# Designs tried in a protein design run: peptides against a protein of PDB entry 6IDX. Part 241

Target 1, 380 residues: chain A of PDB entry 6IDX
Amino acid sequence: KELAKLSADVTFATEFINMDGIIVLTRLVESGTKLLSHYSEMLAFTLTAFLELMDHGIVSWDMVSITFIKQIAGYVSQPMVDVSILQRSLAILESMVLNSQSLYQKIAEEITVGQLISHLQVSNQEIQTYAIALINALFLKAPEDKRQDMANAFAQKHLRSIILNHVIRGNRPIKTEMAHQLYVLQVLTFNLLEERMMTKMDPNDQAQRDIIFELRRIAFDAESDPSNAPGSGTEKRKAMYTKDYKMLGFTNHINPAMDFTQTPPGMLALDNMLYLAKVHQDTYIRIVLENSSREDKHECPFGRSAIELTKMLCEILQVGELPNEGRNDYHPMFFTHDRAFEELFGICIQLLNKTWKEMRATAEDFNKVMQVVREQITRA

## One batch from the design tools (peptide; made by RFdiffusion4, then SolubleMPNN)

Design b2_p23_5_s4 (from b2_p23_5, 13 letters changed)
Fold by OpenDDE base, seed 1:
Structure b2_p23_5_s4 (fold): chain B 380 residues (1-380), chain A 23 residues (1-23)
Amino acid sequence: as target 1 above (380 residues)
Amino acid sequence: SLFDKLMEKRRKLQEKAAKEAKE
């Protein structure tokens, strides 16, 4: 206990480290000797002292043994561990992951996100905070090939639902530190959209063209079986499609694929449009048909609006920005759905369409409508 | 609190790790 308190002082820490005192603490953990009276209390203070000493940055985290890592991981993975030991063990693992790629690799083999979910289902907000912090650390240090797997794990309904129900909707106020960790998790989740946001459509890719054609089919041929292969269309069909792409509100009516060559928002806009068309088909058809039947120059161009709205949402949500240490602003809405960005797009495109009508906008007013919509989204 | 102090240091490390992961 006294050692843990003194370890917070940099002068004491320097002297203690110079005497190889930290090695003694690591060996106490490595031994796993449960036979000592007050073992849990002793271990909790040992872990506290170790963490405080290491947080001075005097000693590299790479000094720790694999046995030490396994013991700490064991305290996180075992049921019925003392709360104080669990809290310090989570904090140590997070620090190891953040400070060393080598330690990340070892820890990622010993601990799964699934095991950390159990530590979110507790009444202790500090444990929940360290569990999310460790998840964030694992996400940050994951190699690019594994980042998508981590992303998919976060998109999993289970983890999202647990965070929503046990953390965000808990019977207690969210502390500043938990808000920061939720913010970081949100930023990391949004950064997965960056790839799609920066992906240009290839106008020569048939599979991507087929998505645009599917948008047309859903809007105008809702009763027709998809079995009519798009490839056999006579010149009359091409002319018909140009009219349909105009009614869909694309800027390039001849080749709508060209509208998705600008990055941002690139292919992310097409993903949002396709999601709306498939998941909220009635809303999509209503928006498209309502504007396609207008001859009064007050038609809202859906395709152009969807692209510019996707870009705007990326700007508002700061897609591709790094986590900032000073921020703690998270959006609870993004924990309510696995496809929360696409759902937000679906809400905002309806808001845009409504605002366009209320303003009696024309194509010349497009930028003014987008400005009003931006203000509405940022105030909500 | 000790918790707040420890977590404040981690925010900086987390931001640093995020920068390194983008390079």
Scores: peptide ipSAE 0.408, ipTM 0.919, DockQ to the pose 0.889
Fold by OpenDDE base, seed 4:
Structure b2_p23_5_s4 (fold): chain B 380 residues (1-380), chain A 23 residues (1-23)
Amino acid sequence: as target 1 above (380 residues)
Amino acid sequence: SLFDKLMEKRRKLQEKAAKEAKE
C-alpha cells in the first residue's frame, strides 16, 4: 500500500527501479501463490505499484514475461475476480498493448473481445472505461488485416448493443473519460470507411459496373413488366441506359463509373447508394422516380447528390482523422445500428431531397442546397 | 483520482499509437 503511494513519485520510482524493484513485483504476480494472508489486497497494491512505476516510462514494457501476461490476462478472464484486481489488470493490459507490438500479439492470443464485453455489463464505470480503453488499444495496435475483424466485432450487434444499453443508456452520468473512450472507439470505427472513401472506381471493372447497372435495374425495371422483349438493338439499349443514367442524376450520363473516380468519396458513395437501394428499396425508388418524372428543371440529381452527400458526411464525421486526446464528443446514434453510416446516409439523402423541393432548387442551386443540408445535419 | 491520472497518461499513449498505426 505504501509502495503503491510512493510509486507515484518519480524520484522514488527511479530508485526503486534501480534496485530491481519492478522485477520483484513481477515475480510476485508470476508466482500466483495464494498462500499469503490478504493475498487479494497485496496483489491489488502490487499491481497498482507496478502500473504507477511503469507509467514513469523508465522501464520498457517488453521486460514482462509471458507468465506475467498470462497471469494478468487470467485475472481479466476469471468471472469472480476482485474488482480492484480486475481494474488494475485491465489497465496493465491496455498499457502493454499500447506500448509494445510484441505484447499486443501475446495479449491478443490470450484475450478475446468477448471476454472484455463481460466487463461492460457491470455497474462500475471505471471498469467499463478500462474495458473500452483496452478494446481501443487492441484496435489501434491490430495489424491492418485484423482491423477489419475488430471492426466486424464492433459491428456485431452484441458489443454495440451492450455499449448502448449498459454504458450510454446506463443509469449513471457518463464521465469525461468514458466519453473520450467512446469518442475514440467511434473514430476508429469511422476510419474503417476511409479505405472505401479513398478507393477509386475502376471504370473497366465489370463487377463495379454491374453495381451501377443494379442501381438502374432496381430503379426502373422493378415496375417494368418482364414482357419488354430482349430484342431491342444494342444501340437502342445504349441510348436507353444513357437516358436512365441521366434520370438517376449522374454527372456522366454515358459512363456513370467516372463519377466514382473522384476520391473522396470514391466507392463509399456507391456502397451507400447500393445499401439504400437494397435495404430501403421503396425509399430509393421513390426518390429516383419522383425526380426522373419531373420535366420542370426542379429534379434533384440523385447520383450527384448521393456522391456529394457521402463526401459531406465524411467531412462532418471526420472520416480518416486520428483520435484527439482532448475530444470527448461521440454520437450515440452510431451505437444504435450495425450499419449506422449507411443508415445516416439514407436519412440525410431524404432530407436533401426534401430540402431541394422546399427550396424549389434547380441544378444551379446545388451548392446552396448542400450548404443548407450541411447546416441541418450539423445541428441535429 | 488514481484512475483519472492513469487515464490522462493513456490518452497521450493512445494518440501516439493512433499516429503510429497510420504510418
Scores: peptide ipSAE 0.409, ipTM 0.920, DockQ to the pose 0.898
Fold by OpenDDE base, seed 5:
Structure b2_p23_5_s4 (fold): chain B 380 residues (1-380), chain A 23 residues (1-23)
Amino acid sequence: as target 1 above (380 residues)
Amino acid sequence: SLFDKLMEKRRKLQEKAAKEAKE
C-alpha cells in the first residue's frame, strides 16, 4: 500500500527501479501464490505499484516475462476476480499492447475480444473503460490482415449491442475517459472503410460490372413481368442499358463503372448503393423510379448523388483520420447497427432526395443541394 | 484519481500507436 502510493513519485520510482524493485513486483505476480493472507489486497497494491512505476517510462515494457503476461491475462479471463485486480490487469495489458508489438502478439494469443465483452456488462465504468481501451489497443496494434477480423468482431452484433446497452445507454453519465475510448473505437471502425473508399473500380472486372447491372435489375426489372423482355439483340440491350443507367442517374451513362474510378469514394459508394438496393429494396426502387419517370429536369440523379453523398459522409466522419487524444465526440448511432455506415447512407440518401424535391433542384443546383444536406447531417 | 492519471498518459500512447500503425 505504501509502495503503491510512493510509486507515483518519480524520485522514489527512480530509486526503487534502480534497486530492481520492479523485478520483485513482477516475481510476486508470476508466483501466483494464493497462500498468503490478504493475497488479493496485496496483489492489487502490487499491480498498482507496478503500473505506476512503469508509467514513468523509465523501464521498457519488454522486460516482462511470458509468465507475467499469462498471469495478468489470467486475471482478465477469470470469471471471479477481484474488481481491483481486474481493473489494474486490464490497464497493464493495454499498456503492454500499446508499448510493444511483441507483447501485443503474446497478449492477442491469450485474450479474446469475447472475454473482454464480459467486462463491458458490469456496473463499473472504469472496468468498462479499460476493456474498451484494451480492445482499441488490440485494434491499433493488429496487423492489417487481422484488423478486418477485429472489425468483424466489432461488427459482431454482440460487442456493439453490449456497448450500446451497457455503456452508452447505461444509467450513469458517460465520463470523459469513456467518451474518448468510444470515440477511438468509432474512428478505428470508420478507418476500415478507407480501403473501400480508396479502391477504384476496375471497369474490366465483370463481377463489379455485374453489381451495377444488379442495381439496374432491382430498379427496373423487379416490378416488370419477366414475360415481356423481348430477346432484342445485344446492341439493343446496350442501348437499353444506357437509357437505364441514365435513369439511375449515373454521370457516365455508357459505362457507369467509370463513375466509381474516382477515389474517394471509389467502391464504397457502390457498396452503399448495393446495400440500399438489397436491404432497403422498396426505398431504393422508390427513389430511382420517382426520379426516372420525371421529364421536368427536376430528376435527382441517384447514381451521382449516391457517390457524392458517400464522399461527403466520409469527409464528415473523417474516414482515414487517426484518433486524436483531445477528442471525445462519439456518435451513439454507430453502435445501433452492424452496418451503421450503410444505414446512415440510406437515411441520408432519402434526406437528399427529399431536399432535392423541396428545393425544386435541377442538375445545376447539385452542389447547393449537397451543401444543404451537409448542413442537415452535421446538425443532426 | 489514479484512473484519471493513468488514462491521461494512455491517450498519448494510443495516439502514438495509431500513428505508428498508419506508417
Scores: peptide ipSAE 0.399, ipTM 0.916, DockQ to the pose 0.890
Fold by OpenDDE base, seed 3:
Structure b2_p23_5_s4 (fold): chain B 380 residues (1-380), chain A 23 residues (1-23)
Amino acid sequence: as target 1 above (380 residues)
Amino acid sequence: SLFDKLMEKRRKLQEKAAKEAKE
């Protein structure tokens, strides 16, 4: 207990470290010897002292043994561990992950996100905070090949729903530290969109062109009476498609694929459009047809609007930005749905279409409409 | 609190780790 208090002092820490004091503490953890009265309390103080000593940055985290790592991971994976030991063990694991790629690799083998989810289902917000912090650390240190697997784990309904129900909708005010970890988690989640945001459409990729064709099909062929004989010549079909792509509000009516070559938002805009068309088909068809039937120059160009809105949302959500130590602003909405970005797009595209109508906008007003929509989104 | 002190240091470490992961 006194050692744990004194370990916060840098002078004491330096002297204690010089006397191989950290090595003694690590050996106490490694031994796992439960022979002492008040073992749990002593272990909690040992872990506190260890963490405080290591926090001075005098000793490399790589000095810890694999046995030490396994013991600490064991305290996190065991269901009946003292809260004080669990909290300190989560803190130590996070610090190990953040400070060493070698330790990350070892810890990632011993601990799963699924095990950490159990520590989110508790009433102790400090434990919840350390659990999310460790998840964030594992995400940050994940190699590129495993980053998508971590992403998929975050996209899992279970983690999202548990954070929403047990953390965000908990009966306790969210403390600043928890808000920061939720912010970091969101930033890391949004950064998964960066790849698609920076992916240019290949106009020669037939599979990508087929998605654009599917957007046309969903908008226009669902109402077309099957009685129009397949025999209209290939040129009439091409001319028909050009008309359809104009009605869809693409800038390039001949080759809509060219509208997705700009990055940002690249293919992410097409992903959003396809999601809207498949998941919210009635909303999609309504927006397209309401603007396709107008000849009064007040048509809202859906394709162009969808692209620019996707870009705007990426800017608002700071897609591709790094987590900042001073930020604690998180959006609870992003925990409400598995595809929260695409759902947000679907809400915002309806808002854009409404705002366009209310403003009686023309193509010349496009940037002004987008500015009004930006203000509406950022104030909501 | 000990918690607050430890978390303050962790924010800096996390930001550093995020920078290193993007390089």
Scores: peptide ipSAE 0.400, ipTM 0.916, DockQ to the pose 0.896

Design b2_p23_6_s1 (from b2_p23_6, 16 letters changed)
Fold by OpenDDE base, seed 1:
Structure b2_p23_6_s1 (fold): chain B 380 residues (1-380), chain A 23 residues (1-23)
Amino acid sequence: as target 1 above (380 residues)
Amino acid sequence: MPQEVLDNFLKRLKEINKKTNSK
């Protein structure tokens, strides 16, 4: 207890480290010796002293043995561990993951996100905070391939549901520390959109062209089975499609694929449009047909609006930026749905369409409408 | 109705931003 308190002092820490004192603490953990009276209390103070000593940045985290990592991971993975030990063990693992890629690799082998989710199903907000902090650290330090796997995993839907039900909808106020960890998780989740945001459409890719054609089909041929689309479009059919792409509000009516060559938002805009068309088909058809039937120059160009809105949402959500330590602004809505960005897009495109009508906008007012919509989204 | 979903969303967003700015 006294050692844990004194370890917060940098002068004491320096002297104690110079005496190999930190090695003694690591060996106490490595030994796993449960035979001592008050073992849990002693271990909790040992882990506290270890954290406080390491927080001075005097000693590299890479000094830590694999046996130590396994013991700490064991305290997180074992049922019925003392809350004080669990809390400090989560904090140690977080610090290890954040400070060393080598330690990240070892920890990622010993601990699953599923084990950490169990620590979210508790009444202790501090334990929940440290569990999310460790999940965030693992997500931040994961290779790109593993980040995508973590995002696609059943674990993410489950994690989101558990956070929503046990943290956000809990009977207690969310503390600043938890709000920060929820913000970090939100930022890291949105950063998975960066690849699609920076992916240019290939105008020669037939599969990508077929998506644009599917948007046209859903809007104008809603009763036609896709199996009956004869692939050999005569010149009359190409001219018909150019008219339809104009009615869809693409800037390039001849080749709408060219509208998706700009990054950002690249292919992410097309993903949002396709999601809206498939998941919210009635809303999509209504927006397209309402603007396609207008001859008064007050038509809202859906395709252009969807692209610029996707770009705007990426800017507002800071897609591709690292989490800022000073921020704690999270949106509970993003924990309500697995496709939360696409759902946000679907709401905001309706807001844009409404705002366009209310302003009696023309194509010349496009940037003014986008500015008003930005203000509405950021003040909401 | 789509408007009710939008209004509920904007209301929720506004409540969130107020809570964020009040902390």
Scores: peptide ipSAE 0.008, ipTM 0.391, DockQ to the pose 0.024; fails the geometry check
Fold by OpenDDE base, seed 3:
Structure b2_p23_6_s1 (fold): chain B 380 residues (1-380), chain A 23 residues (1-23)
Amino acid sequence: as target 1 above (380 residues)
Amino acid sequence: MPQEVLDNFLKRLKEINKKTNSK
């Protein structure tokens, strides 16, 4: 206990490290020897002293043995571990992952996200905080292939639902430390959109062109009586599609694929449009048809608006940016749905369409409408 | 032996406490 308290002092830490004090602490953990009365309390103070000594940065984290890592990982994976040992073990693993890529690789072999999720199902907010902190550290340090595996829809859905039910909807105020970890998790989750945000549409990819054609079909052919036999010549069909793409509010009416070659938001805008059209079809059709029937120059260009809104949402959510220290602004709404970004887009595109009407906007007012919508989203 | 590591830990802890109380 006194050692753990004194280890916070840099002068004591330096002298203790020079006496091979850390090596003695690591060997105590590695031995796993339960021979002492009050072993759990002694071990908790040993782990505290180890953390405090390592936090001075005098000794590299790479000095720890694989046996030490396995022993600490064992305290996290075992169901009957003392809360004080579990908390310190989670903090040690977090520090290991953050400070060493070699330790990350070893820890990622010993611990699963599923095991860490079990520590979120407890009433102790400190344990929950350290469990999310370790998940965030693993997610941040994961190579792209492993990051995609961590980001699989099942793991995210389960993690999201557990956080929502056991952390956010808990009967206790969220502490600053937990709010920071929820912010970090949110930022890291939105950074998964970066690939799609930076993916240019290939105008020659038929599968991507078929998505744009499907947007047209959902908007205009869902109400058309199938009795109009497509017997009109190839030119009339091309002219018809050009008209439809104009009514959809694409900037390039001839080749809408060109509107998705700008990055950001690239293909992410098309993903949002397709999600809206398939999941919220009535809302999509309403927005498109309300603006396609207008000849008064007050039409809101859906395609252009969807692209610029997707870009704006990426900017607001800081997609592609690293989490900042000291920030704790998380949005509980992003934990309520599996496709929270696309749902946010669906809400914001309706807000944009409403704001456009209220402002009696024209195409010249586009940037002004977008600025008003940005202020509305950021104040919500 | 685990006991030798513990005895060395306790011995070093006592030595540190003596130094800290002597400063």
Scores: peptide ipSAE 0.000, ipTM 0.285, DockQ to the pose 0.027
Fold by OpenDDE base, seed 2:
Structure b2_p23_6_s1 (fold): chain B 380 residues (1-380), chain A 23 residues (1-23)
Amino acid sequence: as target 1 above (380 residues)
Amino acid sequence: MPQEVLDNFLKRLKEINKKTNSK
């Protein structure tokens, strides 16, 4: 206890480390001393002293033995560990993951996200915080290929549902530390959109073009009796498609694929449009038809609006940016749905359409409408 | 976030959850 308190002092830490004190602490953990009641308190103070000593940055985390890592991972994986040991063990593992890629690899082999999920189901918010912090650390340090797998494991309705039900909707106020970890997790989740945001549409990719055709089909052919198949002429079909793409509000009416060649938002805008069209079909059709039936200059260009809105949402959500220290602004809504970004897009595109109507906007007012919509999204 | 946007989102989620639990 006294050692743990003194270890917070850099002068003491330096002197204690110079006396090989940290090696003694690691050996105490490595010895696997039976978790007798009196040993649990001693171990908790040992782990505290170890953390405080390592936080001075005097000793590299790479000095830690595989036996120590396994012992700490053992405290996190065992169901009947003292809460004080568990908390410190989670914090040690987080620090190991953050400070060493070699330790990350070893820890990622010893610990599963499923084991960490069990620590989110407890009433102790500090345990929950360190469990999310370790998940965030593992997610941040994961290779890009494994990040998608972890994201898929996070998108496993289970982790999000547990965070929502046991953390966010818990009977306790969320502390600043937990709010920060929820913010970090949210940012890391939005960063999965970066690939699609930076993916240019290939105008020659038929599969990508078929998505644009599907948007057209859902908007215009779903209400048309198949008997009104436009006459067999390929040129008449192209001219009809150009008209339809104009009604959809694409900037390039001849080749809408060109509107998705700009990054950001690239293909992410098309993903949002397709999601809206398939999941919220009535809303999509209403927005498109309300604007396509206007012979007045007050038509809201859906395609252009959807692209610029997607870009704006990426900017607001800081897609592709690393989490900042001291931020704790998380949105509970993003923990409620697997496709929360696309759902947000679907809300914001309706807000944009409403704002466009209220302003009696024309194509010349487009940037003003977008600015008003930005303010409406960010002030709230 | 606009409390209205959040409220609308939460309202829609409640409707989605009602539809998903009714299937």
Scores: peptide ipSAE 0.016, ipTM 0.342, DockQ to the pose 0.018; fails the geometry check
Fold by OpenDDE base, seed 5:
Structure b2_p23_6_s1 (fold): chain B 380 residues (1-380), chain A 23 residues (1-23)
Amino acid sequence: as target 1 above (380 residues)
Amino acid sequence: MPQEVLDNFLKRLKEINKKTNSK
């Protein structure tokens, strides 16, 4: 207890570290010796002293043994651990993950996201905060392949649902520390879009071209009686598709794939368009057909608008940027849906279409409409 | 800023849900 208090003092910490005191603390944890009647209290103070000593940055986190890591991970994975030990163990693991890639690898083998999610289902906000902090640390330090695995729809669905129901919609005010961790999680979640945002469409990839064709099919063939399929002439088909791609509002009516070669937003714009067309088909068809039937030069180009809106949303959400330690601005809306970005896109594209109509915009007003829409999204 | 976006989003989501449930 006294050691834990004194360990917050840098002068004491320096002297205690110089006396190999931190090695003694690590060995106490490694021994796992339950023999003392006050073991839990002693361990809690030991872990406190260890954290306070390590927070001075005098000792490298790489000094810790695999046995120490396993013991700390054991305190997080065991269901009947003292709350005080659990909190400190989560904080130690977070610090290990953040400060050492080698420790990250070892911790990621010992702890599952499912175990950490269980610590979100508690009434203790500090435990919830440390659990999210550790999830964030693991997510931040994960290789890209493992980030995608952590992003697996089940883990994300469960995590977001638990956060929404037990943290955000909890009966307690969100503290600054929790708000920061929710912000960090949001930033890291949106950074998963970066790959798609920076992926150029390959105009020669038939599968990607088939998505653009599917967008055309959903917009124009869904209501057409199958009997009026215009006859087999390949050239008439190409000319028909060029007209349809113009009606869809692509910039390149001949080869819409070229509109997705610019990064950002690359393929992410096509993903959003396909999501809208499949999940919100009536909304998609309405937006496309309302503009494709116009002869007054006030048509809103859906394809161009979808691309530029996707880019704008990436800029607003700061996709690809690292979380800032001073920020705590999270959006609860992003925890309400699995495809929250695509749902946001679907709302914003309707806003854009409405704003375009209200402004009586033409193609020359495009940038002005986008600026107004940006202001509407950022002020909202 | 974040709260107003959320409120507008939730309001629109509620309007969308009202339109889908009223058909």
Scores: peptide ipSAE 0.012, ipTM 0.370, DockQ to the pose 0.017; fails the geometry check

